Peptides against a protein of PDB entry 5EIB. Designs and how they scored, part 198

Target 1, 366 residues: chain A of PDB entry 5EIB
Amino acid sequence: VDLEPGTMDSVRSGPFGQIFRPDNFVFGQSGAGNNWAKGHYTEGAELVDSVLDVVRKESESCDCLQGFQLTHSLGGGTGSGMGTLLISKIREEYPDRIMNTFSVMPSPKVSDTVVEPYNATLSVHQLVENTDETYCIDNEALYDICFRTLKLTTPTYGDLNHLVSATMSGVTTCLRFPGQLNADLRKLAVNMVPFPRLHFFMPGFAPLTSRGSQQYRALTVPELTQQMFDSKNMMAACDPRHGRYLTVAAIFRGRMSMKEVDEQMLNVQNKNSSYFVEWIPNNVKTAVCDIPPRGLKMSATFIGNSTAIQELFKRISEQFTAMFRRKAFLHWYTGEGMDEMEFTEAESNMNDLVSEYQQYQDATAD
Target 2, 366 residues: chain A of PDB entry 5EIB as posed
Amino acid sequence: VDLEPGTMDSVRSGPFGQIFRPDNFVFGQSGAGNNWAKGHYTEGAELVDSVLDVVRKESESCDCLQGFQLTHSLGGGTGSGMGTLLISKIREEYPDRIMNTFSVMPSPKVSDTVVEPYNATLSVHQLVENTDETYSIDNEALYDICFRTLKLTTPTYGDLNHLVSATMSGVTTCLRFPGQLNADLRKLAVNMVPFPRLHFFMPGFAPLTSRGSQQYRALTVPELTQQMFDSKNMMAACDPRHGRYLTVAAIFRGRMSMKEVDEQMLNVQNKNSSYFVEWIPNNVKTAVCDIPPRGLKMSATFIGNSTAIQELFKRISEQFTAMFRRKAFLHWYTGEGMDEMEFTEAESNMNDLVSEYQQYQDATAD

## One batch from the design tools (peptide; made by RFdiffusion4, then SolubleMPNN)

Design b2_p20_7_s4 (from b2_p20_7, 12 letters changed)
Fold by OpenDDE base, seed 4:
Structure b2_p20_7_s4 (fold): chain B 366 residues (1-366), chain A 20 residues (1-20)
Amino acid sequence: as target 1 above (366 residues)
Amino acid sequence: MLTSTKDKEKAAELRKKQEA
């Protein structure tokens, strides 16, 4: 789905374009112009019924519908505005199904689109209420990984999208291969989401290795485990040492010893015990899939529900507040039928979410 | 920032759409 036809043409002409049904390409003509309001109330609202018709058709063809997975950006008007409209409409029609998102967070390091903090804040407000689990894929973290860790002097969207694809492949491993931990979306939510609003995940991937160093690195279970818990490997620009883990899932892929994985996972938990809440028992889950990712002998994927995710929301909130106090660009949103109150409500709800994370960070076992 | 020519062109296209 897109409000621009050119994206659909790029997917259709791509190496995997033929895996999608032609009738499942729903697109507009005008685009959202990086405006959440165009995505949510105007251009997106004109297209949403056509998307819902396709969603219904595909849902009816499922033997067992678990839920929905949306991949979208929060900086652009289509992914942010239309994406959150679609989530709301699907939630209304399928209230008992899991809503999962891969939400790409904007960063000034990646894009110079000034209104991205508005689009992100308005989107987070919707995601807090209408999703069950959200993977926070932060363009700031992706850029920093590309530049600092992968030693890419000139990161591209292709380089960022490679990290996104590796992350998505990692976190969906348990859904795609039988006999794994969190084998369905509901089990994932039950294990990872202790409180309904605190469903924003910090993903991480190992190995992250520069092209020049790939040939010389022996991958071991200890190295994967250590790198997976390193803040530099997080796909959200948060330091887990500034918060506490509510829940963690670790997904190992490749041929390795279960005993060695369990030993290394215990060691990393003990070493980082101060960064876990003590009042959630058995809050670290481990899975091992014997099937490695393409091009690697082994990998580890991290899913963290951490109170440190508040750093990401604070960054967006600070950028939002700096513009909103000046009413900068607000006329582009109000001209599409939005009220200034919707901005204030979205800011308030995101600040409440930050306060909730802080409360649970400071909570001790009684 | 992203520094490839293609990424700069896409960013410029998106800015033009935001200003329209």
Scores: peptide ipSAE 0.014, ipTM 0.416, DockQ to the pose 0.019
Fold by OpenDDE base, seed 2:
Structure b2_p20_7_s4 (fold): chain B 366 residues (1-366), chain A 20 residues (1-20)
Amino acid sequence: as target 1 above (366 residues)
Amino acid sequence: MLTSTKDKEKAAELRKKQEA
């Protein structure tokens, strides 16, 4: 789905374009102009019914519909505005199905799109209310991984998208291969989301290795485990050491000893015990899939529900407030039928979410 | 900031779409 036809043509002509049914390409003509309101209330609203017709058709063809997975950006107008409109409409029609998102968070390090803080804040407000699981894929963290860990002097969107693809492949492993922990979206939600609003995940992938060091690196379970829990390996720009893990899932892929995995996972929890809440029992889950990702002997994917995610929301909130206090570009949103109150409500809800994460961070076992 | 020519062109296009 896109509000621009050129994106669909690029996907269709791409190396994997043939895996999608032609009838499932739904697109507009005008685009959203990086405006959330155009995506949500005007251009996106004109297209949404055509998307819902496709969603219904594909849902009816499912023997057992678990839910929906949306991949979108929060900085643009289409992914943010129309994406959240679609989430709302799908939630209304399928209230008992899981809504899962891969939400790409904007960063000034990656994009000069000035209104990204508005689009992100308005989107986060919708995601808090209408999603069950959201993977926070932060362009700032992806850039920092590319630069610092991968030693890419000039990171590209291709480099960032490679990390996104590896992460998405990793977190969906349990859904794609039988006999795994979190084998369905609902089980993942039950294991990862102890409180309904606190459903924002910090993903991570290992191994991440610079081209110059790949030949010298042994892929071992201890090294994967150590890298996966490293603050510099998080694909959300948060330091887990500034918060506490509510829940964690680790997905190992490749031929390895289950015993060694369990030992290393226990060791990392014990070494980092101060960074876990003690009042959620069995809050770390581990899965092993014998099938490695293409081109690797083994990998590990991390999913963290951490109170440190509030650092990401605080960053967006600070950027939002700095614009909104000046009413900068606000007329572009109000001109599409939005009220200034919707901005204040979205800011308030995001600040409430930050406060909730802080409350659970400070909570002790009584 | 991303520094590739393609990324700069994309960023310029995105800015132009904001100004329109």
Scores: peptide ipSAE 0.016, ipTM 0.476, DockQ to the pose 0.019
Fold by OpenDDE base, seed 3:
Formats: C-alpha cells, structure tokens, sequence
Structure b2_p20_7_s4 (fold): chain B 366 residues (1-366), chain A 20 residues (1-20)
C-alpha cells in the first residue's frame, strides 16, 4: 500500500514482486507530502476502503487468522498517517486479532523532513491505543550500526533496510517454524507485554559484522549472545543500561547446542541482572530454530521490552514540543481538517507513556 | 520500507514548495 504509484512499480519489478497478488497492490496518485494529516484524513482516507477490501479478502482466505502485521515509517505522511488509519480501521473490524507493527522512528541524522516530530508523535498516539506489539526501528540506531559496527562510511537506505529485513526475519522466525517459543502473535504478546500500553520493543540482530572483518569473525553462541545484548546493537536509539528490561526474547537460528544457548543466556542475564526488573520472574525467553538465515551459519535476534525505550519517546517529544510551541507548520495539518487539540492529546499521551515506563523502572519488589 | 532516498528528494521538493 502506498499513496504513490511509483513504489508499487518498484515492488513489482523487484526480485520478489511476483510473490504478491496483483490485486493486493493498492496505491494513490497524490502522495501524503510528508503530512500525517494527508495520510490520515484526506488522501489516505480516500484509499483506506480499497485497502480494507483487500484486507477482508485476505483475512477470509486464512485458515487461522492470528492478526495483522504493518511495516511503516512514522516520519513520512503515508506510513504514519495512512498506516495508523489502517491500524485503527483494522482494529475496529478485528478487535480480537493481534495488531503487530514494525514502526520506523525518524531521525534528523537520516532525514531532513522538518515535520517528522509531528508525524511521529501523532503516530505514537495511535500506536499506544491500537497496537498490541510494536517493534521500534530507529533510523538513528540503524545509521549508527551501519557507520560504527558495519564500518559503512556513507550508510544508504539500502543498508538500513537490510538491517530491518534481517530483524523482521529474525523476530518472525518463531511464527514461521512450528513448535517454537512464541509460535503465534498472541503468545508473543503474552510473554513480552506485561502491561497493555508498554508494548514497544527494542529489536536487535546478530551477527553484525563489517565486510573487512567477516573473514576473522567466528560465529559462536557466546559471541552472538554478547553482541545481541550490547547497547550498540540495539535498533532503537536508547541505552538499555539507562532502564530495566521488563521482558526479553532471544531467538537463535542455526545448528547449535541448546545447552550452550541456555548457559550463555543465563550468563548474560546474571552479568546484566541490574538491568532487569526483579518483580517479573522468568522474564527472559529463549528459542532455538535449527534453520539458519540465508547466507549465515547462525544468528540471534533480540526483542527487548525495556523502560529505556522512553529515551526514544523523550527525543521525539522534545522535538515536537519545540516546534509546537512555535506553531511551526501547523497550518499544513489544520488545512487537512486537524484540530490543534489532537496535537496536544498526542503529546500528552506520549508523555504519559514516558511516565508509565519511568514508574515501572523505579518500581521495586515489595 | 524505511524512509527512502526518495523521501529526502521529497523533503527537498517540499522545502522548495514551502520556500516558493
């Protein structure tokens, strides 16, 4: 789905374009112009029914519909505005199904779009209410991984998208291979989300290795485990050492010893015990899938629900507040039928979310 | 998809449209 036709042609002409049904390509003509309100109230609202018809058709064809997965950006107008409209409409029609998102957070290091803080804040407001689980993919963290870890001098969107693709493949491993931990979206939510609003995850993927060091790197369970829990490996721009993990899932792929995985996972928890809440017992879950990802002997994917994710929301809130107090660019949103009150409500809800994370960070076992 | 290079071009076009 896109508000622009050229994206669909790029997908169709791509190496995997044939795996999608032609009728499942829904697109607009005008685009959202990086405006959430165009995505949510105007251009996106004109297209949403056509998307919902496709969603219904595909849902009816499912033997067992678990839920929905959206991949979108929060900085743009289509992914943010139309994406959150779709989430709302799907939630209304399928209230008992899991809503999962891969939500790409904007960064000034990656994009020069001035209104990204508005689009992100308005989107987070919708995601808090209408999603069950959200993987926070921060463009800043992706850029930093590409630059610092992968040693890419000039990271491209292709390089960033490769990290996202690896992560998405990792977190969906348990859904694609029966008999694993978190074998369905609901079990994942039950294991990862102790409080309904606190459903924002920090993903990570290992191994991440620069081309120049690939020949010198062993792929071992200890190295994967160490890299997966490294703060520099998080695909959200927050430091897990500044918060506490509510829950963690680790998904290993490849031929490895389950015993070695369990030993390394226990060792990393013990080393990082101060970074876990003590009042959630058995809050680390581990899965092993014998099938490695393509081109790797083994991998590990990290999913963290940490109170440190508030750093990401604080960054967005600070940028939002600085613009909103000046009423900068608001006329582009109000001209599409938005009220200034919706900005204030979205800001408030995001600040409440930050406060909730802080409360649970400071909570001790009684 | 992550905000593509096209989004930088669009941001530049939007800046040009906002400056015009």
Amino acid sequence: as target 1 above (366 residues)
Amino acid sequence: MLTSTKDKEKAAELRKKQEA
Scores: peptide ipSAE 0.013, ipTM 0.427, DockQ to the pose 0.022
Fold by OpenDDE base, seed 1:
Structure b2_p20_7_s4 (fold): chain B 366 residues (1-366), chain A 20 residues (1-20)
Amino acid sequence: as target 1 above (366 residues)
Amino acid sequence: MLTSTKDKEKAAELRKKQEA
């Protein structure tokens, strides 16, 4: 789905374009112009019914519909505005199904689109209310991984998207292969989301290795375990050491000893015990899938529900507030039928979310 | 900032869409 036809043509002409049904390409002619309001109330609202018709058709063809997965950006107009409209409409029609998102967070390090803080804040407001699970994929963290860890002097969107795809493949492993922990979206939510509003995850992937060092690096369970808990490997730009993990899932892939995995997972938890809440029992879950990812002997994928994710929301909030105080570009949103109150409500709800994370960070076992 | 020519062109296109 896109409001611009050129994106769909790129997907269709791509190496995997043939895996999608032609009728499942729904697109507009007039893009959102990086405006959330165009995505949500005007251009996106004209297209939403056509998308819902496809969603219904594909849902009816499922033997067991667990829920929905949306991949979108929060900095643009289509992914943010129309994406959140779709989430709302799907949730209204399928209230008993899981809503899962892969939400790409904007960063000034990656994009110079000035209105990204508005689009992101308005989107987060919708995601808090209408999703059950949101993987926060932060373009700032992806850029920093590419530059610092992968030693890419000039990171590209291709390099960032490679990290996104590896992460998405990792976190969906248990959904795609039978007999795993978190084998369904609902079980993932039960294990990862102790509080309904606190459903924003920091993902991580291992191994992350520069091309020059790949030939010299052994892939071992200890190295994977150490790397996936390293703050520099988080795909959300927050430091887990500044917060506490509410819940963690680790998904190992490849031929390895379950005993060695359990030992290393216990060791890393003990080493980092100060960064976990003590009042949620058995808050770390581990899965091992014998099937490695393509091109690797083994990998580990990390999913963290941490109160440190508030650093990401604070960054967006600070940028939003700095623009909104100046009423910068606000007339582009109000011209699409938005009120200034919707901005204030979205800012308030995101600040409330930050406060909720802080409260649970400061909570002690009674 | 992303430094590839393609990414700079895309950023310039996004700025033009924002000014229109």
Scores: peptide ipSAE 0.014, ipTM 0.476, DockQ to the pose 0.019; fails the geometry check

Design b2_p20_8_s1 (from b2_p20_8, 11 letters changed)
Fold by OpenDDE base, seed 5:
Structure b2_p20_8_s1 (fold): chain B 366 residues (1-366), chain A 20 residues (1-20)
Amino acid sequence: as target 1 above (366 residues)
Amino acid sequence: MRYPLTKPKPFSLLPLSLAL
């Protein structure tokens, strides 16, 4: 789905264009112009019914519909505005199905789009209410991984999207291979989301190795485990040491000893025990899939539900507030049928989410 | 510090081991 035809033509001409049914390409002509309101109330609203017709048809073809997965950007107008409209409409029609998102968080370090804080805040407001699981993928964290860890001197959107694809492949492993922990979206939500609003995840992938070091790096369970829990390996720009893990999932892939995985996962929990809440029993889940990712002997994927995710929301809120106090660009949103009240409601709900994460961070077992 | 992303080059679908 896109509000611009050129993105769809790029997907169709790409190496995976034939994976998707031609009739499942729904697209507009005008684009959202990086405006959430244009994505949500005008151009996106004109297109949403055509998307829902495709969603219904594909849902009816499922033997057992578990839920939906959306991949979108929160900085743009289409991914943010139309993406959240689509989430709302799917939630209305399928209230008993899981809504899962891969949400790319904007960063002023990687984009020139001045209105990204508005688009992100308005999107987060919708995601808090209408999603069950949200993987927070921060373009800042992805760039820092590419530059610092992978030693890419000039990271591209291709390099960032490669990290995103690796992560998406990792977190969906249990859904794609039977007999795993979290074998369905609902079981993942039950294991990862102890409180309904606190459904924002910090993803990570291991191994991340610079091309120059690949020949010297052993792929071992200890090294994968250590890298997954490194703050520099998080694909959200938050330090897990500034918060507490509510829940963790680790998905190992490849031929390895389950005993060695369990020993290393116990060791890393014990070493980092101060960064876990003590009042959620058995809050670390581990899965081992014998099927490695393409081109690796083994990998591990991390999913963290951490109160440190509030750092990401605080960053967006600070940028939002600095623009909103000046009424900067508001006329572009109100001109598409938005009320100024929706900005204040979205800001409030995001600040309430931050306060809720802080409350559970400061909670003790006593 | 701003991180200038370069324009998307044609993405070669390298195996994860060659790209990462």
Scores: peptide ipSAE 0.013, ipTM 0.549, DockQ to the pose 0.016
Fold by OpenDDE base, seed 4:
Structure b2_p20_8_s1 (fold): chain B 366 residues (1-366), chain A 20 residues (1-20)
Amino acid sequence: as target 1 above (366 residues)
Amino acid sequence: MRYPLTKPKPFSLLPLSLAL
């Protein structure tokens, strides 16, 4: 789905364009112009019914519909505005189905789109209410991984999207291979989300290795475990050392000893015990799938529900507040039928979410 | 410091996906 045809043409002409049904390409002509309100109330609202008709048709063809997975950006108008409209409409029609998102968070370090803080804040407000699990993927974190860890001198969106695809492949491993922990979206939510609103995940991937070092690195379970818990491997621009883990899932892939995985996972928890809440018993879950990812002998994928995710929301909120106090660009949103109160409600709900994460960070076992 | 992201050139099917 897109409000611009050029993205669909790029997918269709790509190496995997033929895996998608032609009738499942739903697209507009005008685009959202990086405006959430165009995506949500105008251009996106004109297209949403055509998307829902495809969603219904594909849902009816499923033997067992678990839920939905949306991949979108929160900085752009289509991914933010139309993406959240689509989530709302799917939630209304399928209230008992899991809504999962891969949400690309905006960063002023990687984009010139001045209104990204508005689009992100308005999107986060919708995601708090209408999703069950959200993987937070930050373009800043992805760039820093590409530049600092992978030693790419000139990172491209192709390099960033490669990290996103590896992460998405990792977190979906349990859904794609039988006999794993979190084998369905509902079990993932039950294990990862102790409080309904606190469903924003910090994903991470290992190994992250520069091309020049790949030939010299022995992939081991200790190295994967240590790298997976390193803040530099997080796909969200938050330091987990500034918060506490509510829950963690670790998904190992490849032929390895379950005993060695359990020993290393216990060692990393004990070493980092100050960064976990003590009042959630058995809050670390581990899965091992014998099937490695393509091109790797072994990998580990991290899913963290951490109170450190509030750093991401605070960063967006500070940028939002600095623009909103000046009434900067508001007429672009209100001109598409949006109320100025929706900005204040979205800011309030995101600040409440930050306060909830802080409350659970400061909570101790009595 | 702003990060110089280059727009992807249209996907030449170079298997960068074979390294991960």
Scores: peptide ipSAE 0.007, ipTM 0.494, DockQ to the pose 0.015
Fold by OpenDDE base, seed 1:
Structure b2_p20_8_s1 (fold): chain B 366 residues (1-366), chain A 20 residues (1-20)
Amino acid sequence: as target 1 above (366 residues)
Amino acid sequence: MRYPLTKPKPFSLLPLSLAL
């Protein structure tokens, strides 16, 4: 789905274009112009029914529909505005199914799109209410991984998207291979989301190794375990050491000892015990799948529900507030039928989410 | 400090010309 045809042509002409049905390419002619309101109320609203018809058809063809997975950006107009409209409409039609998202958070260090704080804030407001699980992916964190860890001198969107794809493959391992912990989206939500609004995850992936070091690095369970808990390997631009983990999932892939995994997972929890809440028992879940990723002997994927994710929302809120106080570009949103009140409601709900994360960070076992 | 990505997506050029 896109409001611009050029993205669909790029997917269709790509190395995987043939895995998608031609009839499942739904696209507009006039893009959202980085305006959430165009994505949500005008151009996206004209296209939404055609997308829902495809969603219904594909849902009816499923032997067991667990839920939906959306991959989108929150800084652009289509991914943010139309993406959240689709989430709302799918949630209305399928209230008993899991809504899962991979949401790319905007960063002013990577993009020059001035209105990204508006699009992100309006999107987060919708994601708080209408998703069950949201993987927060920050282009800044991805760039820092590419530059600092992978030693890529000139990171590309291809390099960033490679990290995203590895992470998406990791977190979906339990859904794709039978006999795993978190074998369904609902069980993942039950294990990862102790409070309904606090469903924003920090993903991470291991191994992250520079091309020059790959040949000399042994892949071991201790190294994977240490790397996936390192703050530098988080794909969200927040430091887990500034908050507390409510819940964690670790998904190991490849031929390894389950005993060694359990020992290393216990060791890393004990070393980082100050960064976990003490009042959620058994808040770390571990899965081991014998099938490695393509081109690796083993990997680990990290999913953290941490109160440190509030740093990401605070950053967006500060940027939003600085623009909204000046009424900068507001006429582009109000001209598409939005009220200024909807900006204030979205800002409030995001600040309430930050306050809720802080409350659970400061909570002690009674 | 902006991070240089080697392939900027063609941002739909909102024309920089609306300097207020």
Scores: peptide ipSAE 0.007, ipTM 0.423, DockQ to the pose 0.015
Fold by OpenDDE base, seed 3:
Structure b2_p20_8_s1 (fold): chain B 366 residues (1-366), chain A 20 residues (1-20)
Amino acid sequence: as target 1 above (366 residues)
Amino acid sequence: MRYPLTKPKPFSLLPLSLAL
């Protein structure tokens, strides 16, 4: 789905264009112009029914519909505005299904789009209410991984999207291979989300190895486990050392010892015990799938529910507040039929979410 | 300072270990 036709032509002409049904390419003509309100109330609202018709058709063809997975950006008007409209409409029609998102957070270090703080804040407001699981992916964190870890001198959006695709493949492993922990989206939500609003995850993937170092690096369970818990390996721009893990899931792939995985996962928890809440028992879940990802002997995917994710929301809130106090660009949103009150409600709800994460960070076992 | 992102190169069917 896109509000621009050129994206669909790029996907269709791509190496995987034939895996999608032609009728499932739904697109507009005008785009959202990086405006959330244009994505949510005008151009996106004109297109949403045709997307819902495709969603219904695909849902009816499912033997067992678990839920929906969206991949979108929160800085751009289509991914943010139309993406969150689609989430709300799907939630209304399928209230008992899991809503999962891969949400690309905006960074002023990666994009020049001045209104990204508005689009992100308005999106986070919708994601808090209408999603069950949200993987927070920051373009700054992805760039830093590409530059610092992968030693790419000039990272591309292709390099960033490769990290996203590896992570998406990792977190969906348990859904695609029967007999694993978190074998369905609902079990993942139950294991990862102790409080309904606190469903924002820090993803990570291992191994991440520069091309020049690949020949010298052994792929071992200890190295995967250590890299997966490294703050530099997080795909969200927050430091897990500044917060506490509410819950963690680790998904290992490849031929390895389950015993060695359990030993290394226990060792890393004990080493990092100060970064976990003490009042959630058994808050680390581990899965091992014998099937490695293509081109690797083994991998690990990390999912962290951490109170450190509030650093991401605080950064967006600070940028939002600095723009909103100046009434900067508001007329572009109100001109698309949006109320100025929705900005204040979205700011409030995001600040409440930050306060909730802080409360659970500071909570002790009684 | 803004990070210098470039346009994506043509898609490579390289295995993940060779693409990264």
Scores: peptide ipSAE 0.006, ipTM 0.481, DockQ to the pose 0.016

